# Ledger of designs, part 25: peptides against a protein of PDB entry 3T6J

Target 1, 375 residues: chain A of PDB entry 3T6J
Amino acid sequence: PIVESYIGFIESYRDPFGSRGEFEGFVAVVNKAMSAKFERLVASAEQLLKELPWPPTFEKDKFLTPDFTSLDVLTFAGSGIPAGINIPNYDDLRQTEGFKNVSLGNVLAVAYATQREKLTFLEEDDKDLYILWKGPSFDVQVGLHELLGHGSGKLFVQDEKGAFNFDQETVINPETGEQIQSWYRSGETWDSKFSTIASSYEECRAESVGLYLCLHPQVLEIFGFEGADAEDVIYVNWLNMVRAGLLALEFYTPEAFNWRQAHMQARFVILRVLLEAGEGLVTITPTTGSDGRPDARVRLDRSKIRSVGKPALERFLRRLQVLKSTGDVAGGRALYEGYATVTDAPPECFLTLRDTVLLRKESRKLIVQPNTRLE
Target 2, 372 residues: chain A of PDB entry 3T6J as posed
Amino acid sequence: PIVESYIGFIESYRDPFGSRGEFEGFVAVVNKAMSAKFERLVASAEQLLKELPWPPTFEKDKFLTPDFTSLDVLTFAGSGIPAGINIPNYDDLRQTEGFKNVSLGNVLAVAYREKLTFLEEDDKDLYILWKGPSFDVQVGLHALLGHGSGKLFVQDEKGAFNFDQETVINPETGEQIQSWYRSGETWDSKFSTIASSYEECRAESVGLYLCLHPQVLEIFGFEGADAEDVIYVNWLNMVRAGLLALEFYTPEAFNWRQAHMQARFVILRVLLEAGEGLVTITPTTGSDGRPDARVRLDRSKIRSVGKPALERFLRRLQVLKSTGDVAGGRALYEGYATVTDAPPECFLTLRDTVLLRKESRKLIVQPNTRLE

## One batch from the design tools (peptide; made by RFdiffusion4, then SolubleMPNN)

Design b1_p9_6_s3 (from b1_p9_6, 3 letters changed)
Fold by OpenDDE base, seed 5:
Structure b1_p9_6_s3 (fold): chain B 375 residues (1-375), chain A 9 residues (1-9)
Amino acid sequence: as target 1 above (375 residues)
Amino acid sequence: MTGTVEFIP
């Protein structure tokens, strides 16, 4: 088998300032069969990048074809096991040298192993569909998240010599209609500048890219879905995200007003964006479970994904990118922290919902390392 | 950067 590994100070999720990497490592085997879908996605990446809701001036100047591989993890050492990885974590290197993507296929498979009776916060009518398509939809989401999420967008930079990587006279900020007024200076990075929100903000951008682009027929075709199946995959992907936004409340600490997991914070933000869109797109309803204890239901109106959800996500995603590109920390923080704020304000009463989420929390799944032998 | 994280110790 083809073996891949990485080791070092790689991910900064445990650094409050998002800059210092945690020592991490894995050993994995390439899953050739599962890699084929991602290879097709890579082949369409340059075209799909043009579908993202920002001007070409805010996208990378040159497309660098990345690697994308599905991996079956044999061993993983770190504080958390991801479903996918995009490296390097330096935007300058991503822009100039390229990047590599991996999907941790067997990790995803474990995540898919949810029993129907334990599936929380969904309508009964959605449970079977969710179980059927969670895996496939998650493959789509991870692929888009890594390749076109983390792999997209340009940082406006002034180098040490004073040269800009963009035309100051012609590039217009699509949100303000004005010329670019802020950028990254020499030595400034995404993480150093956005600091405490950098990781979660970027994850939110990447997740939003996934939701946004999964609506594109070509994406679904790449993953082998057509017709009704394609629509079901879209629906379940969006449904999974809004559900995840609710589940994310587990990782919020009210007493400290902080989030303990960057991806979960990101998912909550997306939920808030989609709730704000209104028009019955997303509804969270407190209920009473069969045990007489608090419960909740998340409902997503399939028919409103394109008409209500997509435009809302488009505007939000564009704002995320513009603020990121321009290094507008004040604007970015205001936007992101605004959506990441957890209160008990009606109608959602998120702090109360958090209690429900904690009450309905499932036991943590155990991932067991496999053995290998020569035959 | 990592993608979706499902399992955290």
Scores: peptide ipSAE 0.040, ipTM 0.781, DockQ to the pose 0.422; fails the geometry check
Fold by OpenDDE base, seed 3:
Order: sequence, then C-alpha cells, then structure tokens
Structure b1_p9_6_s3 (fold): chain B 375 residues (1-375), chain A 9 residues (1-9)
Amino acid sequence: as target 1 above (375 residues)
Amino acid sequence: MTGTVEFIP
C-alpha cells in the first residue's frame, strides 16, 4: 500500500486569530479507486476554474496542477479529524508554488452511517434520498471544496519593491466597476488581515464553490453520476448544506456572540444566503415532534436550485472572492458578519431554532481509528 | 487548510 503522512503545526482553526497552527499528524493509506476520481477532477480543474463567477483577473495567473489523493486514515492526532485537507495554508504559496489536496475517505464514510429514524429536520420524502446519496454527494462536495474552493482565486499584492501582481490600469472590480483600490501589502496575509473571520470566511467560500460547481455536468460525470442519479446527487448536496446550516446553530454561543466552529459558521452563512434568495427555494418550518416538543423541517425546492439558488450563490461567491482578492477587510467583515449574525428576528427566529436544534441533538459520534491488514 | 470537518451527527 501507498502510505502518506504529515506532521507539524498545520491548521489554525483553534487560533482565534487564525494564525497559529495546531500541532497535528496523520498516517493514512491511499485509496487508489477514489483517488482516480480526484485525478480526473484535477485533469479538469483548469477548465472548471473558468466556470467560477469572477473574472480571470481575480484567478491565479498560472494554473499549477495540484495533487489530489483519497486517503483512508489509520491514525490521526489532533483536536478534530477533517474530511479533507488543502495545504499549504498560505495563499501566496498556493498561487506561486502550488498545493496538495487530500480527502479522508473513511472519515467521510463514518459520517454516512445515519439511521433513518434519527435523521432530524428533513421531510419524510427526502430521507431515503438523503441516506442514499449523502455519501456520494459529500465526496463531490469535498473534492470541489478542496481543489476548486481553497485552490482558487488570487490575492492582489504589492511587493516590497512596489510592484503589483496585477495591472492597476486594466483590472476592474466587477462589483464596483472601478479600478482596484485595495490590495495586500508586503507581509500582509489573508489571515493577518481578516483575522477572526478569516478561517470561516474561507471555508464559506470553499463550500460555496462546491455547491456552485456541483451543478456542472462535467463534475458529476467525473464522479460517475449521470441522468437522474446526477440530479439526485446535486439535490442531496444542496439539501445537506441547508440542513447543515440549521444544525450549525449548535455551535453558536449567544452569550458570547461567537461561533465555536468555522465550518459550521460557514454553513449557516450559506443557509442565510439561500434563504435571502427567497422564492420558496429554502423553507424552515418550526413543527411539533411526535413527542410533543419543538421540532423543525427544512425543505429545499429542487426545481429552484438552478433558477434561484445558483444566481444567489453566484453573486455571493463573487463578492466573497472580490473582497478577499482586494484585501477589503471592512467590506468583507460587513458582508460575512452580516450573514453570520444570529438573532431571534422573524421570520426565521434563529435563536429559537437553536433551542430546537439543541433539543434534537444526538450524541456525539465516537470515531475509532482502524487497524489494517493484508488479505 | 483543513477542509470540511464533519460535525453533523
């Protein structure tokens, strides 16, 4: 078997300022079959990057072919086990030197083991589809999230010599129609500028890329889905995201007005974006459970994903990227914190919904690290 | 960056 490992101060999710890495490490075995799918995705990455909703001037100047491997984790030492990894974490290195992606396949598989009777907040008619396609859809999402999410976009930089990595005269901000007015100076990084929102903001961008690009037929084809199956995978991927946005409320602390998990905050933001789109795309309905206690249902209108959801996500995702590229912290913070705000304002009453989420919370899954053997 | 961490029960 092919063995991969890494160790060191890598991920900064536990740093409130998003800068200091947590010491972590893993040992994993390459899943060749799943890796082949990701290799096909890599082969299409340059073309798929062009499908992202920002001008080429906001994308990397040169496509650098990354590695992408699916891994079955044998041992993981850290505070949490990710579903996927994109490294290095520095945007400047990603755009100039390249990057590597991994999907932790067996970690994803564990997440799929949900009993139908325990599946909360979904309509009964969606539960069977959700159970069937959650796994496959999540593989798609992780692949897109890592490769084309974290692996996309350009930071505008002025170096120590005063040179720009973009043409100040010709590059136009697609949101304002004006020339670029802000950028990263020498020594400034994504994390240093965006600080407390940097990690969650980037995760939100990456998740949004996943949702947006999973609509592309070529993506589903790469993963081996066609026809009705492809549409079901898309539907379940989007459904999972909006459900996750509701579940995310568990990780909000009202007393401190803060989020305890970057990815869950990101998912809540996406939910808010899709709710704002309106037109019946997403509906969250408080209900009463069979036990007589509060419950809720999330509904996603499949027929409106492309007509309503995609345009809304497109606009949002473009704004995320433009603000990131230009180092516009004020604009970025205003945008992101606006969607990340949790209040009890109608119609959603998210603080009340949080109580429902907590009430319906299941016991935390225990992940047991496996042994492996030759057969 | 570490990608999506699944915390969904």
Scores: peptide ipSAE 0.040, ipTM 0.785, DockQ to the pose 0.618
Fold by OpenDDE base, seed 2:
Structure b1_p9_6_s3 (fold): chain B 375 residues (1-375), chain A 9 residues (1-9)
Amino acid sequence: as target 1 above (375 residues)
Amino acid sequence: MTGTVEFIP
């Protein structure tokens, strides 16, 4: 077997400023069969990057082919086990030197184990479809999230010698129609500038890339889905995201007005974006459970994903990228914190829904360290 | 950066 490992101060999710890494390490075995799917995605990555909703001037100047490997984790030391990993964690290095992607396959397999009777907040008609396609749709989402989410976009930089990595005279901001007015100076990084929102903002961008690109037929073909199966995978992926946005409320602390988990905050933001799109795309309905206590249902109109959802997500995702590229912290913070705000305002009444989410909270899943054997 | 996290241990 091929063994991979890494150890060091890697992820900064536990740092309030998103800068200081937590000591983390894993040992894993390469899953060759699963890695083959991601290799096909890598082969199409350069073309798929062009499908993202920003001008080429906001994308990497040169595509650097990354590695993408599926791993079965033997041991993981850290505060949490991810479904996927993209390294290095520095955007400047990603665009100049390249990056590596990892999917933690056996971690995903554990996450897929859901009992139908315990599946919360979905309509009964969606449960069987959700159970059937959650795994496959999540593989698509993770692949896109890592490779084309974290692996996409350009930071505009002025180096220590005063040189720009973009043409100041010709590059136009697609949101303003004006020339670029802000950039990263020497020594400034994504994390240093965006600080408290950097991690969650980037996760939101990556998740949005996944939702946006999963609509592309080529992506689904790479993963082996066509026709009705492809449409079901799309539906379940989007449904899972809007459900996750509701579940995310568990990780909000009202008294401190803060989020305790970057990915969950990101998923809530996406939910808010899709709710704002309106037109019946997403509906959250408070209900009463069979036990007589509060419950809720999330509905996603499949027929409106492309007509309503995609355009809304496109606009939002473009704004995220433009603000990131230009180092516009004020604009980025205003946008992101606006969607990340949790109030009890109607019609959603998110603080009330949070009480329902907490009431219906599922037991935390645990990953038990696996073993190996000689055959 | 880590990717999607479905559960927190």
Scores: peptide ipSAE 0.037, ipTM 0.772, DockQ to the pose 0.469; fails the geometry check
Fold by OpenDDE base, seed 1:
Structure b1_p9_6_s3 (fold): chain B 375 residues (1-375), chain A 9 residues (1-9)
Amino acid sequence: as target 1 above (375 residues)
Amino acid sequence: MTGTVEFIP
């Protein structure tokens, strides 16, 4: 078998300032069959990057073909096991040297091991479809998230010699219609500037890329989905995201006004964006469970994903990228924290919903090292 | 920046 591993200070999720990596490591085996799908995605990456909702001037100047591999993890040492990884986490290195993507395939399989009767917050008519397509849709999401999410976008930089990596006279900010007014100075990084929101903001951008690009027929074709199956994968991917946004409330601490998990915060933000879009795209309905206790249902109108959801997400995603590229911390923080705010304001009453989420919380899944043997 | 899709809690 082909064995891959890494070890070191890699992910900064546990640093409140998003800068210091947690020491972690894994040993994994390459899943060749699944890796082939991601290789096809890589082959289309340069073209798909052009589908992202920002001008080419906000994208990397030169596309560097990354590696993408599906891995079955044998052992993982860390605070948690990711489903996908994009490394290095340094934007300068990503832009100049390239990056590697991995999907932890067997971790994904564990994440999908939910029994129908235990599946919370979905309408009954969605449960079977959700169970059927959650896995495949998440493969799509992971691929897009890592490769085209984390692997996309440019930071505007003035180097130590005073040179810019963009033309100040010709590059236009698509949000303002004006020339670029802010950038990263020498020594400034994404993490150093955006600090407390950097990790979650970037995850939100990457997740949004996944949702946005999964609507593209070529993406679904790469993963082997066509016709009705492709549409179901899209639907379930979006449904999973809005559900995840609700589930995310578990990871919010009202007393401290903070989030304990960057990805969950990101998913909540996306939920807020899609709720703001209105027009019946997303509906969260408080209900009463069979046990007489509070429950809730999330409904996504499939027919409005492209007409309502996509435009809302497009605008939001563009704003995320523009603010990131220009190093506009004030604007970025205002935008992101605005959507990340959890209150009990109607109609959503998110703090009340949080109580419901906590009430319906499932037991933590135990991930156990797989048994390996020579056959 | 961070580079993982899903953190399984």
Scores: peptide ipSAE 0.041, ipTM 0.790, DockQ to the pose 0.567

Design b1_p9_6_s4 (from b1_p9_6, 4 letters changed)
Fold by OpenDDE base, seed 2:
Structure b1_p9_6_s4 (fold): chain B 375 residues (1-375), chain A 9 residues (1-9)
Amino acid sequence: as target 1 above (375 residues)
Amino acid sequence: MTGTFEFDP
């Protein structure tokens, strides 16, 4: 078997300032069959990057072909095991040197193993479809999230010699219509500048890229989905995201006004964006369970994903990227923290919904490290 | 960066 490993201070999710890495390591075996799908995605990456909702001037100057493999994890040492990985965790290196992507296949396999009777917050009519397509939709989302999410976008930089990596005279900010007025100076990084929101903000951008690009037939075709199957995968991917946004409330601490999980905060932000779009796209309805206690249902109108959801996400995603590229911390913080705020204001009453989420909380799945054998 | 999905049973 082909064995891959990495070890070191890699992920900074446990650092409130997003700077200090946690010691992490894994040993994994390459899944050749699943890796072939991600190789096809890599082959289309340069073209798919052009579909992202920002000008080419805000994208990487040169496409650097990355590696993308599916891995079955044998051992993982760290505070949490991810579904996918994009490294290095430095935007400047991603722009100039390249990056590597991995999908942790056996982690995903555990994630999509859901029992119908335990599936919360979905309409009954959606449950079977959700169960059927959760796995495939996860593969799509993880691939897009890592490769085209974390692997996309440009930071505007002035180096130590005063040189810019963009043309100050011709590059226009698509949000303001003006020339670029802010950038990263020498020694400034994404994490150092955006600090407390950097990790969650970037995860939100990556998740949004996944939702946005999964609407393109080329993406679904790469994963082997066409026609009705492709539409179902899209629907379930979006449905899973809005459901995840509700589930995310578990990881909010009202007393401290903070989030304990960067990815879940990101998913809540996306939920807020899609709720703000209105027009019946997303509806969260408090209900009463069979036990007489509070429950809730999330509804996503399939027919409005492209007409209502996509434009809302497009605008939001473009704003995320523009603010990131220009190093506009004030604007970025205002935007992101605005959507990340949890109150009990109607009609959603998110703090009340949080109580419902906690009440309906299921036991966390455990990933037990596997063993190998000769057959 | 890592993509982390929470596991709902």
Scores: peptide ipSAE 0.040, ipTM 0.770, DockQ to the pose 0.492; fails the geometry check
Fold by OpenDDE base, seed 1:
Structure b1_p9_6_s4 (fold): chain B 375 residues (1-375), chain A 9 residues (1-9)
Amino acid sequence: as target 1 above (375 residues)
Amino acid sequence: MTGTFEFDP
């Protein structure tokens, strides 16, 4: 078998300021079959990057072909096992040297192992479809999230010598129509500037890229989906995200007004964006369960994903990127924290929904012991 | 900047 591993101070999720890495490590075996799919995605990456909703001036100057591998984890040491990884986490290195992507396939498999009777917050008519396509759609999402999410975008920088990595005279901010007014100075990084929101903000951007680009036919073709199957994968991917946004409330601590999980905060933000889009795209309905206790249902109108969802996500994603590129911390914080705010205000009453989420919480799924076989 | 995807179902 082909074995891959990493070890060190890598991810900063446990640092409130998003800067200090947690010591972690894994040993994994390459899944050749799934890796081949991701390799096809890599082959299309340069073209797909152009489909993102920002000008080329906000994208990397030069495309650097990354590596992408699907891995089956044999052992993992850390506070949590990720589903996908994009490294290094240093923007300068990503832009100048390249990056590596991995999907932890057997971790994803655990996430897919939901029994129908235990599947919460979905309409009955969506459950079978969800169960069928959750896994495949998640493979798509992880691939896009890592490769084209974390692997996309440019930071505007003035180096220690005063030189800019962008043309100040010609580059236009697509949100304002004006020249670029802010940038990263020498020594400033994404994490140092955006600090407490940096990790979650970036995850939100990456997740949004996944949702946005999964609508592209070429992406679905790469993963082997066509026709009705492709449409179902899209639907389930979006449905999974809005459901995740509801589930995310578990990781919010009202008393401290803080989030305990960056990805879940990101998913809640996306839910808020899609709810704001209105027009019946997403609906969360409080209900009463068979046990007489509170429950809820999430509905996503499939017919409005492209007409309502995509434009809303496009605008939001562009704003995320522009604010990131320009180092506009004030604007970025205002935008992101605005969507990340959890109140009990109508119509959503998110704090009340949180109680429902906690009430319906099931045991967390864990990888106990992976098994591999040679054939 | 963070570089992982984690999903908690």
Scores: peptide ipSAE 0.042, ipTM 0.784, DockQ to the pose 0.703; fails the geometry check
Fold by OpenDDE base, seed 5:
Structure b1_p9_6_s4 (fold): chain B 375 residues (1-375), chain A 9 residues (1-9)
Amino acid sequence: as target 1 above (375 residues)
Amino acid sequence: MTGTFEFDP
């Protein structure tokens, strides 16, 4: 078997300022079969990048073909085991040197298993479909999230010699219609500038890329889905995201007005964006469970994903990217924190919903080291 | 810090 490992100070989720890396390490075995799917995605990456909702001037000047491998993790040392990884975590290096992606396949597999009777917050009519397609939709989402999410976008930079990596005279900000007015200076990074929101903001961008691009037929084809199956995968992927946005409330601490998990905060933000889109796209309805206690149902109108959801997400995603590219921390923070705010204001009453989420919380899963054998 | 993806817990 092909063995891969990595060791170092890599992820900064545990740093409140998003700067200091946590020491991590893993040893894994390459899953050749699943890696082949991601290789196909890589082969289409350059073309798919053009489908993202920002001008080419806001995308990397040169496409650098990354590696993308599915790994079965034998051991992982760290505070948490991710489903996917994109490294390095420095946008400048991603732009100039390239990047690598991995999917932790056996970690993903753990997430696939859901008991119908324990599946919370979904309509009964959606449960079977959700169970059926959750796994496949995760594969799609992870691939897009890592490769085309984290792997996309350009930072506008002025180097130590005063040279710009963009044409100041011709590049136009699509949101303002004006020339570029802000950029990263020498020594400034994404994390250093956006600090407390950097991790969650970037995760939100990556998740949004996943939702947005999963609508593209070529993406589903790469993963082997066609026709009705492809549509179901799309639906379940979006449904999973809006459900995740509700579940995310578990990781909000009202007393401290803070989020404890970057990805879950990101998912809540996306939920807010899609709720704002209105028109019945997403509905969260408080209910009463069979036990007589509070419950809730999330409904996603699949017929409105493309007509209502996609445009809303497109606008939001473009704004995320433009603000990131230009280093506009004030604008970025205003946008992101606006959607990340949790109140009990009607109609959603998110703090009340949080109580429901906590009430319906499932037992924490334990991941244990797998065994291997020769057959 | 931004280079990971985690599924719903």
Scores: peptide ipSAE 0.041, ipTM 0.785, DockQ to the pose 0.682; fails the geometry check
Fold by OpenDDE base, seed 3:
Structure b1_p9_6_s4 (fold): chain B 375 residues (1-375), chain A 9 residues (1-9)
Amino acid sequence: as target 1 above (375 residues)
Amino acid sequence: MTGTFEFDP
């Protein structure tokens, strides 16, 4: 078997300022079959990057072919086990040196073993479809999230010599119609500028890329889905995201006005964006469970994903990228914190919904390190 | 960066 590993101060999710890495490490075995799918995705990456909703001037100047491998984890030492990894965690290095992606396939398999009777917040008619396609849809989402999410976009930089990595005279901000008015100075990084929102903001961008690009037929073909199956994978991927946005409320602490999990905050933000789109795309309905206690249902209108959801996500995703590229912390914070705010305002009444989420919460899953053997 | 789904159902 092909063995992969890494060790060191890698991820900074536990640092409130997103700067200090947690010491972690893993040992894993390559899943050759799934890796082949990701290799095909890599082969299409340069073209798919052009499908993202920002001008080429906001994308990396030179495409650097990354590695992408699916891994079955044998051991993972850290505070949390990810589903996917994109490294290095520095945008400047990603732009100039390249990056590597991995999907932790067996982590995904374990995470989504929920029994039908325990599946919360979905319409009954969606449950079987969700159970059938949640795994495959996550493979798609993780692949896009890592490769084309974290692996996309450009930071505008002025170096220590005063040189810009963009043409100040010709590059136009697509949101304002004006020339670029802000950028990263020498020594400034994504994390140093955006600090407390940096991790969650970037995860939100990456998740949004996944939802946006999973609509592309070529992506589904790469993963082996065609026809009705492809449409079901798309639907379940979007459905999972909006459901996750509701579940995310568990990780909000009202008393501190803070989020305890960057990815969950990101998913809530996406839910808010899609709710704002309106037109019946997403509906959250408080209900009464069979036990007579509060419950809720999330409904996603499949027929409105492309007509309503995609344009809304496109606009939002473009704004995320433009603000990131230009180092516009004020604008970025205003945008992101606006969507990340949790109140009890109607019609959603999210603080009330949070109580429902907590009421319906399942016990935390225990992840056990696997063994492997030769037969 | 990692995509963390540790807390997903």
Scores: peptide ipSAE 0.041, ipTM 0.788, DockQ to the pose 0.512; fails the geometry check

